# Designs tried in a protein design run: peptides against a protein of PDB entry 9IZ0. Part 173

Target 1, 345 residues: chain A of PDB entry 9IZ0
Amino acid sequence: ITCLGSNGHTYKQLVKGGNDDLRQDAVMEQVFEQVNGFLRSYRKTSQRNLSMRTYKVIPLALKTGVIEWVQDTIPLGEYLDSAHKVYHPKEWSLSTCRKLIAEKQMEDLETRLKVYDLVCRHYRPVFRHFFLESYADPVQWFTTQTNYARSTAVASVLGHVLGLGDRHGQNILIDKTSGEVIHIDLGIAFEQGKKLPVPECVPFRLTRDVVDGMGITGVEGVFRRCMEFTLETLRREEDSLLSVLEVLRYDPLFSWLISPLRRMKKQKMQLENFNQPESGNITTDASRDPKIQRNNVSGESEAERAILKVRQKLSSTLSVEASVGELIRIAQDPSYLALMFCGWS

## One batch from the design tools (peptide; made by RFdiffusion4, then SolubleMPNN)

Design b2_p18_8_s3 (from b2_p18_8, 10 letters changed)
Fold by OpenDDE base, seed 1:
Structure b2_p18_8_s3 (fold): chain B 345 residues (1-345), chain A 18 residues (1-18)
Amino acid sequence: as target 1 above (345 residues)
Amino acid sequence: DEELKKLPAIQQELLKEL
């Protein structure tokens, strides 16, 4: 829909109708705005204009809301698929890579690592070309690549601390004007991504293409330093951040658990990305609901566990540099990336 | 269609690496 704002500007708005509760996204955006307040208050983060890019989410009902259309954006995954076809037309397609990873999903780690390595050799990084194509002026190129590395660093720390899941290339937008990343579909948080059919094993998305967009320094420079400054800020504001999360503990509308419906939807989307449309009417008799023992873990007990896990991630037991170093190591570890649905790009 | 024709060759390459 297009709405006329009180300022006389027309805004495109996406009406999302579906099973996804936009209240989860709206709450996470409110948490990001509080964190952006912390980042503005500290010299090291403020001097670099470090922020999590936010978007307006207006929940209208349990399953209906209006999302502000983020203008001048492209999904990372859409750019990468298109650019890979241009720059590497002789390499494997994204569908071929997905199929090979899927066919070996039930195999041992050694087999999955060999498949991941093979896929990586036949699907090379291209995301550096986004900046080279979009910005002919060297100053604009450098500025936008720097903004990308900065915004990715903030999103990586926040994504780890809040346990953001489902960080695939369609849920990460690139702002074509600033080079900044915008994370969308925030309804998988507090490590609920580990409960997906393909469990999330990395703290944040730091795939080869995500790194290729940082330019010649990769993770070693703007990205690492901005992660350090962001984590330093969050550790200082631990009590303030936890106080914001404690308000959500008492929100009867906030779900600390991934809904069974959302889990099933993600399961179907994962399976549909693996199955070619064989036009076989497999009436999958939905009668094999695995009796997931509804351990009636009260939403309160899951909130307590989530808040405790956030506190543990903000622990000062390790230096900021050591903590960031370990996060970067784990996020790039082939032993974790080989287990992901799309760990190669 | 053309990529599906490459899948057997890719699977044979994978079988040599495994």
Scores: peptide ipSAE 0.042, ipTM 0.750, DockQ to the pose 0.030
Fold by OpenDDE base, seed 5:
Structure b2_p18_8_s3 (fold): chain B 345 residues (1-345), chain A 18 residues (1-18)
Amino acid sequence: as target 1 above (345 residues)
Amino acid sequence: DEELKKLPAIQQELLKEL
């Protein structure tokens, strides 16, 4: 929809309706605003303007609401598909790569690693070109690439700690003005991504294209150091963060579990991407919603497990540097990426 | 799609590497 603001400006807004829990998105955005408060209060993070980019979500009802349309953005996956066709027109299509990985999804790790390596040889990274094309001024280029590495570092740490799932290239927007990442569709959190038909095995998205966007240093430099400062801030503010999550434990509208309908929709999208091209409008006929009696007792036990898992991820048993080093290692490990739906880009 | 017609050849190449 398009709304005229009281200031005379016209705003585009996305009205989202159906089985998507916009209350979960709105709650996660509130958690991000609290975390942004911690990042602004801590000298090491405030000096670097570290933040999780947020967007406004206004829940109108249990299953409907208005999302702020983030202007001047592009989905990472949309840019990568388009850029790959331009820069590597002799390599395989994204569709071919997806099909080969999916055909071998039930095979052993060794077979899946061979297929992943083959796909990687025939689908090379291109995301560095986003910055080279969009910013002719060297200072703007360097600034936007730095903002990208910083925002990706914050999102990677916070996404790991909160167990954000479904971090595919369509759920990550790039701000064309700042180079910052905006994470959307936050309805898979607290490690519920491990319950998807293709389980998420990585702590955050750190694929070859995500790294290629960081420039010649890759993960080494701005990204790693900003992850370290972000994790140091979250460890310092552990009690404050856990107190915010405890408020959500008592929200009867918040879902600590992936909805069966969302799981089925993701399964269907994974299967349809297997069989036929670009029909972007899946109007799922909403006529058979089984009344999910949320037994409050099951929700409290899952919330408690989720909060305990957040506390475990904030543990100071390892140094910040060692913890970040291990997260970066796992997020780039071919043995995990070969198991993902799209681990090569 | 012309590339989907190459899929049998890609599958045969993959079968030689597996």
Scores: peptide ipSAE 0.031, ipTM 0.703, DockQ to the pose 0.031
Fold by OpenDDE base, seed 2:
Structure b2_p18_8_s3 (fold): chain B 345 residues (1-345), chain A 18 residues (1-18)
Amino acid sequence: as target 1 above (345 residues)
Amino acid sequence: DEELKKLPAIQQELLKEL
């Protein structure tokens, strides 16, 4: 839908029907706006314009809402699949790589590591080409690559702290104008990604292509420093952030648990991606609601556990540098990435 | 590409400013 704003601007909007997830997305976007307030208040983050890119989510009714359509964006996964075919036409297809990883999903870690290494040798990173293709001017190229590294750093820290899951290449948009990342589909938070059929073991997405987009320095430089400044800011604002999360404890519409329907949908998508080449546009009509009585008592205990886990992640027991160093190490560790659905790209 | 050869130098300069 295209709406004319009272300011005379036309806004393209996505009307999403049938999904309880819009309230989860709207709440997480509100948390990101509060965090963006903290990032603007501190000199080290404000001087670098560090922010989590947000989008407007307006819940209208039960299972209906309007999502702001982010203009001039592309899903990271869409770009990477296209670019890989162009730059590495003799390497394996994404479908071949997925199939090989899937066929070995039930095998031991040693076997999964061997398959992951084999896939990595036949599916090389290409995301650096996004910047080289899109920005002919060296200053614009550098600025957009810097914005990418900065926005990825903020999203990585915040994604770890809030326990954001389901960070696959279709849930990460790249802004073609700024180079910034935009995270979408935020309904898997507070480590609920560990409850997926393929448990999420990494703190955030830092795959080889995500690193390749940072340029010649990779994680060393802008990305690492911006992670450190972001984590330093979140540690200073711990009580403020926890107070924002405590408000969600009393929101009867917010679910600290992954929806069984969403879990089943993700399970189905994982199984379909194992059995079929990506035919585009899975508009899944979620038309059957089993009336599961939400026991309120379970939600409060999970909220408390989530808040305690956020506090633990903001602990000053380790330096900011040591904490960021360990997060970067874990996010790039083949022993975790080999266990992921798409850890090679 | 000759422009690609200048990029490492530009990256090093701005890593000092950021």
Scores: peptide ipSAE 0.006, ipTM 0.379, DockQ to the pose 0.013
Fold by OpenDDE base, seed 3:
Structure b2_p18_8_s3 (fold): chain B 345 residues (1-345), chain A 18 residues (1-18)
Amino acid sequence: as target 1 above (345 residues)
Amino acid sequence: DEELKKLPAIQQELLKEL
């Protein structure tokens, strides 16, 4: 839909109907607005305009809401698929790579690492071309690439700390005007992604294409430094952040558990990312829920565990530099990337 | 899809590296 704002501007809005609980997305956007307040309060983060890009989510009912359509954006995965066909037309397709990784999903780690390496040799990074194509002016190129590295650093720290899962190329938008990343579909938070059939293994998405977009310095430039400043700010504001999360503990609108419907939708999306759309009416007979033992973990016990994990991730036991160094190492480790649906790009 | 025709050859090449 298109809405006319009170300011005379027209806003495109996406109406999600029927099956999407937007309340979790709206709550996560509110947490990001609070974090953006913390980032504006400190000199090291404010001087760099560090922020998590937010979008407006208005939940209208339990399963319906309006999402701001972020104009001038492209999904990272859509850009990468199109650019890879242009720059590397002799390499394997994304569909071939996905199928090979999927076919070996049940194999041991050694086999999965060999498949991942083979896929990586036949599917090279291209995301640097986004900046080279979109920004002919060297100042705009440098500014937008810097904004990308900064926004990716903030999103990576927040993704780790808040346990944001399901950060694949369709859930990351690139703003074509600023070069900033926008994370969408925030329905999996506080490490609930680890409860999926294919668990989230990395702290945030730092694949070869995500790194290629950072330019010649890769992770060792603006990205690492902006992660450090962001983590330093979150450690200073630990009590403030935990107080915001404690308010959410008692919010009856926030579900600390993945709803069965959201879990089924994410499981289906995981499977559909591997299957070409065969137009087969899969009547999902909802009657064969495999008895994943509903450990009757109260939503309160999951909220407490989530808050304890946030506190643990903000621990000052390691320096900011050592903590960021370890996060970057883990996020780039082939032993984790080989376990992902799309760890090669 | 011409790429689906290459998949058996790629799978056989992968089976030789495994």
Scores: peptide ipSAE 0.051, ipTM 0.771, DockQ to the pose 0.031

Design b2_p18_8_s4 (from b2_p18_8, 11 letters changed)
Fold by OpenDDE base, seed 2:
Structure b2_p18_8_s4 (fold): chain B 345 residues (1-345), chain A 18 residues (1-18)
Amino acid sequence: as target 1 above (345 residues)
Amino acid sequence: DELLKLLPSQRQELLKFL
């Protein structure tokens, strides 16, 4: 829809109707706004303008809301599919790669690693080209690539700490103006991604293409340092962050658990993505909600477990550098990436 | 290495972003 603002400006808005609880997205965006406050308060993060890019979510009803249309963006997955066809036209298609990974999903780790390596050899990283083709000016090129590495670092730390799931290439937008990442569809948080049909086993998305976008330094430089500064800030603001999360404990509308409907929808999308090329049509199929009485007693225990896991992730038992080093290692480990739905791109 | 190909003024602008 297009709305005329009281200021005379025209705003495009995405009306999301269907089974997605936009309240979950709106709450996570509010958490990111609070974290952005912390990032602005500390010199090391404020000097670098470190922030999680946010978008406005206005929930209108249980299953209906308005999402801000983030202009001048492209889904990472859409760019990568197009760029791989242009820069590597002799390599395998995305659909071929997905099919090969899918056919081996039930096999042992050794077999899955062999197929992952094979796919990786026939589907090479291209995301560096986003910056090279979009920005003819060397200063703009470097600035946007730096903004990408910075925003990816912030999103990676926050994604780990808050346990954000379902971080596939369609849920990560790239701002064509700034090079920053925008994370969307935030309804899988607090490690509920581990409850997906394909369990998420990485702390955040750091695939070969995500790294290729960082340029010649890869993870070594701006990305690593910005992760360290972000984690240092979150450790200092632990009590403040936990206080924000405790407010959600008392929100009867907030779901600490993945809804069965959302789990089924993600399962269906995973199965469809095995059998069909991504037609990016978010078909909101209006399946009848069985009134599952949410037992309130389960919500409080899961909230407490979620908050405890956030505390554990913010623990100072390891240095910031050691913690970030281990997170980067795990996020790039083929033994984890080979287990993902799309860990090769 | 690519940073060394930039003019000193461009390098100083870029250093604000590091």
Scores: peptide ipSAE 0.009, ipTM 0.374, DockQ to the pose 0.012
Fold by OpenDDE base, seed 5:
Structure b2_p18_8_s4 (fold): chain B 345 residues (1-345), chain A 18 residues (1-18)
Amino acid sequence: as target 1 above (345 residues)
Amino acid sequence: DELLKLLPSQRQELLKFL
């Protein structure tokens, strides 16, 4: 939809309708704005302009709303598929790689690792080329690559703490002007990604291409230090963050669980992406709404478990450096990455 | 170690952002 603003400018907006609860996206964006307040108040994060990039979400109904169209962006997955064909035309296609991983999805870890390592040898990272193509000026190139590493660090810590799932390459936008990442489709939070048909086993997306975009230092330098400063800020503001999440405990409309419909839709997409690349509007006839008696007691117990899990992730039992080091290790571990959905690689 | 692979100019710029 194109809306005329009160300022006389036209704004393109995305209307999402269907089975996704846009109130969850709107709530997560409100949590990100509060976290951005904490990042602005703390010297170590403020000096680096650390923030989670946000977008406006206006829920109109349970399953319908308006989302801000983020201008000058590209989905990470769209860029990577295009760039890989240009820079590595003799390597395997993304479709071939996905097929090989998915054919072994039901096999043991050892077999899945062998296939993952085989795919990695025939599909090399290309995301460094985004910065080299987009920015001819060396200062602009370096600034945008730094902004990318910083924004990815904030999103990685916050995504881990809030248990954000479904972080595939189409749900991560790259800002072509700043190099910053924008996370979209926030409807899988509080570790509900572990309840998907293929469980999410990594704390955040740190694939080889995500690392290749950080430049010659990879995860070592700007990314690691910005993760440390972000986690230090969130630990300092733990009570403030938990208080924001506790307000959601009393929202009877907020879903701490993945909806059965969203789970089924993700399962169907995971099965259908095997056969045809067509961006078909699957108007699945929503006529069978099983009356999910929301047992109010079940929702409150799930909220309490989610808040407890956030508190556990903010625990000072390990140093900030040790905690970040372990998160970076797990997020890059082939033993976890080989267990991910074929669309994750 | 990776910082040592950078040119001196790139290393100085990187140090401003660390």
Scores: peptide ipSAE 0.009, ipTM 0.336, DockQ to the pose 0.013
Fold by OpenDDE base, seed 4:
Structure b2_p18_8_s4 (fold): chain B 345 residues (1-345), chain A 18 residues (1-18)
Amino acid sequence: as target 1 above (345 residues)
Amino acid sequence: DELLKLLPSQRQELLKFL
């Protein structure tokens, strides 16, 4: 839909209908706005304009809503696939890499590491080219690359703390104007990504291409420092953040659990990316709404466990520097990335 | 409380654009 704003500008909006509950996305965006308040309140974060980029989500009904179309964006995965074909035309296709990883999905860690290393040697990082090709002015290039590293740092800390899942390259937009990352499809939170058919083992996406976009300093520059400042701010505001999440504990309409339907949909999307679409009439017999006996008792216990995990992630048991160092290490560890659906880019 | 109050306001904002 294209809407005319009261300012005379036209805004594109995405109407999402069907089976996706946009309420979860809307709630997560509200949590991000609260966190953005905390980031504005502290000198170390406010001086760097640290924020989680948000987008407007308006749920119309249980299965329908309007999403703000973020103008001048591209999905990270779309850019990387296109750029890889341009800059490395002799390397393997994304489909070849995906196939090789999937063929070894049930194998031991050693075999999966060997295949991951093989894929990495035949699929080199390209994301640095986004900044080099998009920004001819050196000041714009530096500013946008800095904004990318800053926004990725904030999103990485928040993604870890809130346990955001499904952080594949199609769920991360790059703003072509600012270089900032925008996380979309927030329907997998509070570590529910570990319940996917391919469990998420990393705290956030910090693949080779995500790092390549940070420029010559990689993670050791703006990114690490901005993660530290963000985590320091969230630790200071722990009680405030937990109080925001406690409001969700008592919202009977908020789902702390991934729906079986969403899990199955993500499983199918993972499988269909391997098979060419043979036009088999999958009669989606949508008629068997499994009576999810929402045992209300199970939802409250999951909310409590989720809040306890958030509190644990905000613990001051380790220094901010040590905690960030460990998160960066784990997020880049081949032993975890080799287990992911697309850990190489 | 405040988060639950934002949902009605967002609905009203959309109804001004639709």
Scores: peptide ipSAE 0.000, ipTM 0.298, DockQ to the pose 0.024
Fold by OpenDDE base, seed 1:
Structure b2_p18_8_s4 (fold): chain B 345 residues (1-345), chain A 18 residues (1-18)
Amino acid sequence: as target 1 above (345 residues)
Amino acid sequence: DELLKLLPSQRQELLKFL
């Protein structure tokens, strides 16, 4: 839909209907706006304009809302699939890579690592080309690549601290104007991604293509330093961040747990991405919502556990540099990436 | 290599943001 704003501007809006709880997205966007306040107040982050890119989410009902249409964006996964076909037309298709990883999903780590390495050799990074194609001016190229590395660093720290899940290439948008990343579909948070059929084992997405977009320095430079400054800011504002999360503890509408329905939907989507689309109109007869009596006691205990994990991730036991170094190491470790649904790109 | 195509003034300005 297109709405006329009170300011006389027209805004495109996405009306999302379905089984997605837009209230979780709206709450996470509110948390990001508070964090953006902290990043603006701290000199090291403010001087670099560090922010989590946000979008407007207005939940209208349990399963319906309005989302801001983020103009001039592309899903990372859509760009990578298209660019890989152009730059590496002799390499394997994304579908071939997915199939090979899937066929080995139940195998041991050694077998999965061998298949992951094989896939990586036949599906090389291309995301550097996004910046080279889009920006003919060297200053604009460097600025947008820098903005990408900065925004990815902020999103990586926040993604780890808040335990954001389901960070696949379709849930990460690239702004074609600024080079910044925009994270969407925020309904898997507080490490609930570990409860998916394919559990998330990395703190954030730092695949070979995500690194390739950072340019010649990769993770060593803008990205690492911006992660450090972001984590330093969040550690400084720990009490403020925890206070924001404590408000959510008492929100009866916020779900600290992944719903069984959402888990099953993600399971089906993971399985259907393995089978070619037979055009079966599965009328999902949505009539049996099991009245999950949300025992309020279980929700409060999970909120407390989530907040405790956030506090633990903000611990000053290790230096900022050591903490960021370990996060970068884990996020790039083949032993974790080989376990992911799409860890190669 | 591409950073080498930037003018020294532009590099100094960009280095202030790094």
Scores: peptide ipSAE 0.014, ipTM 0.413, DockQ to the pose 0.012

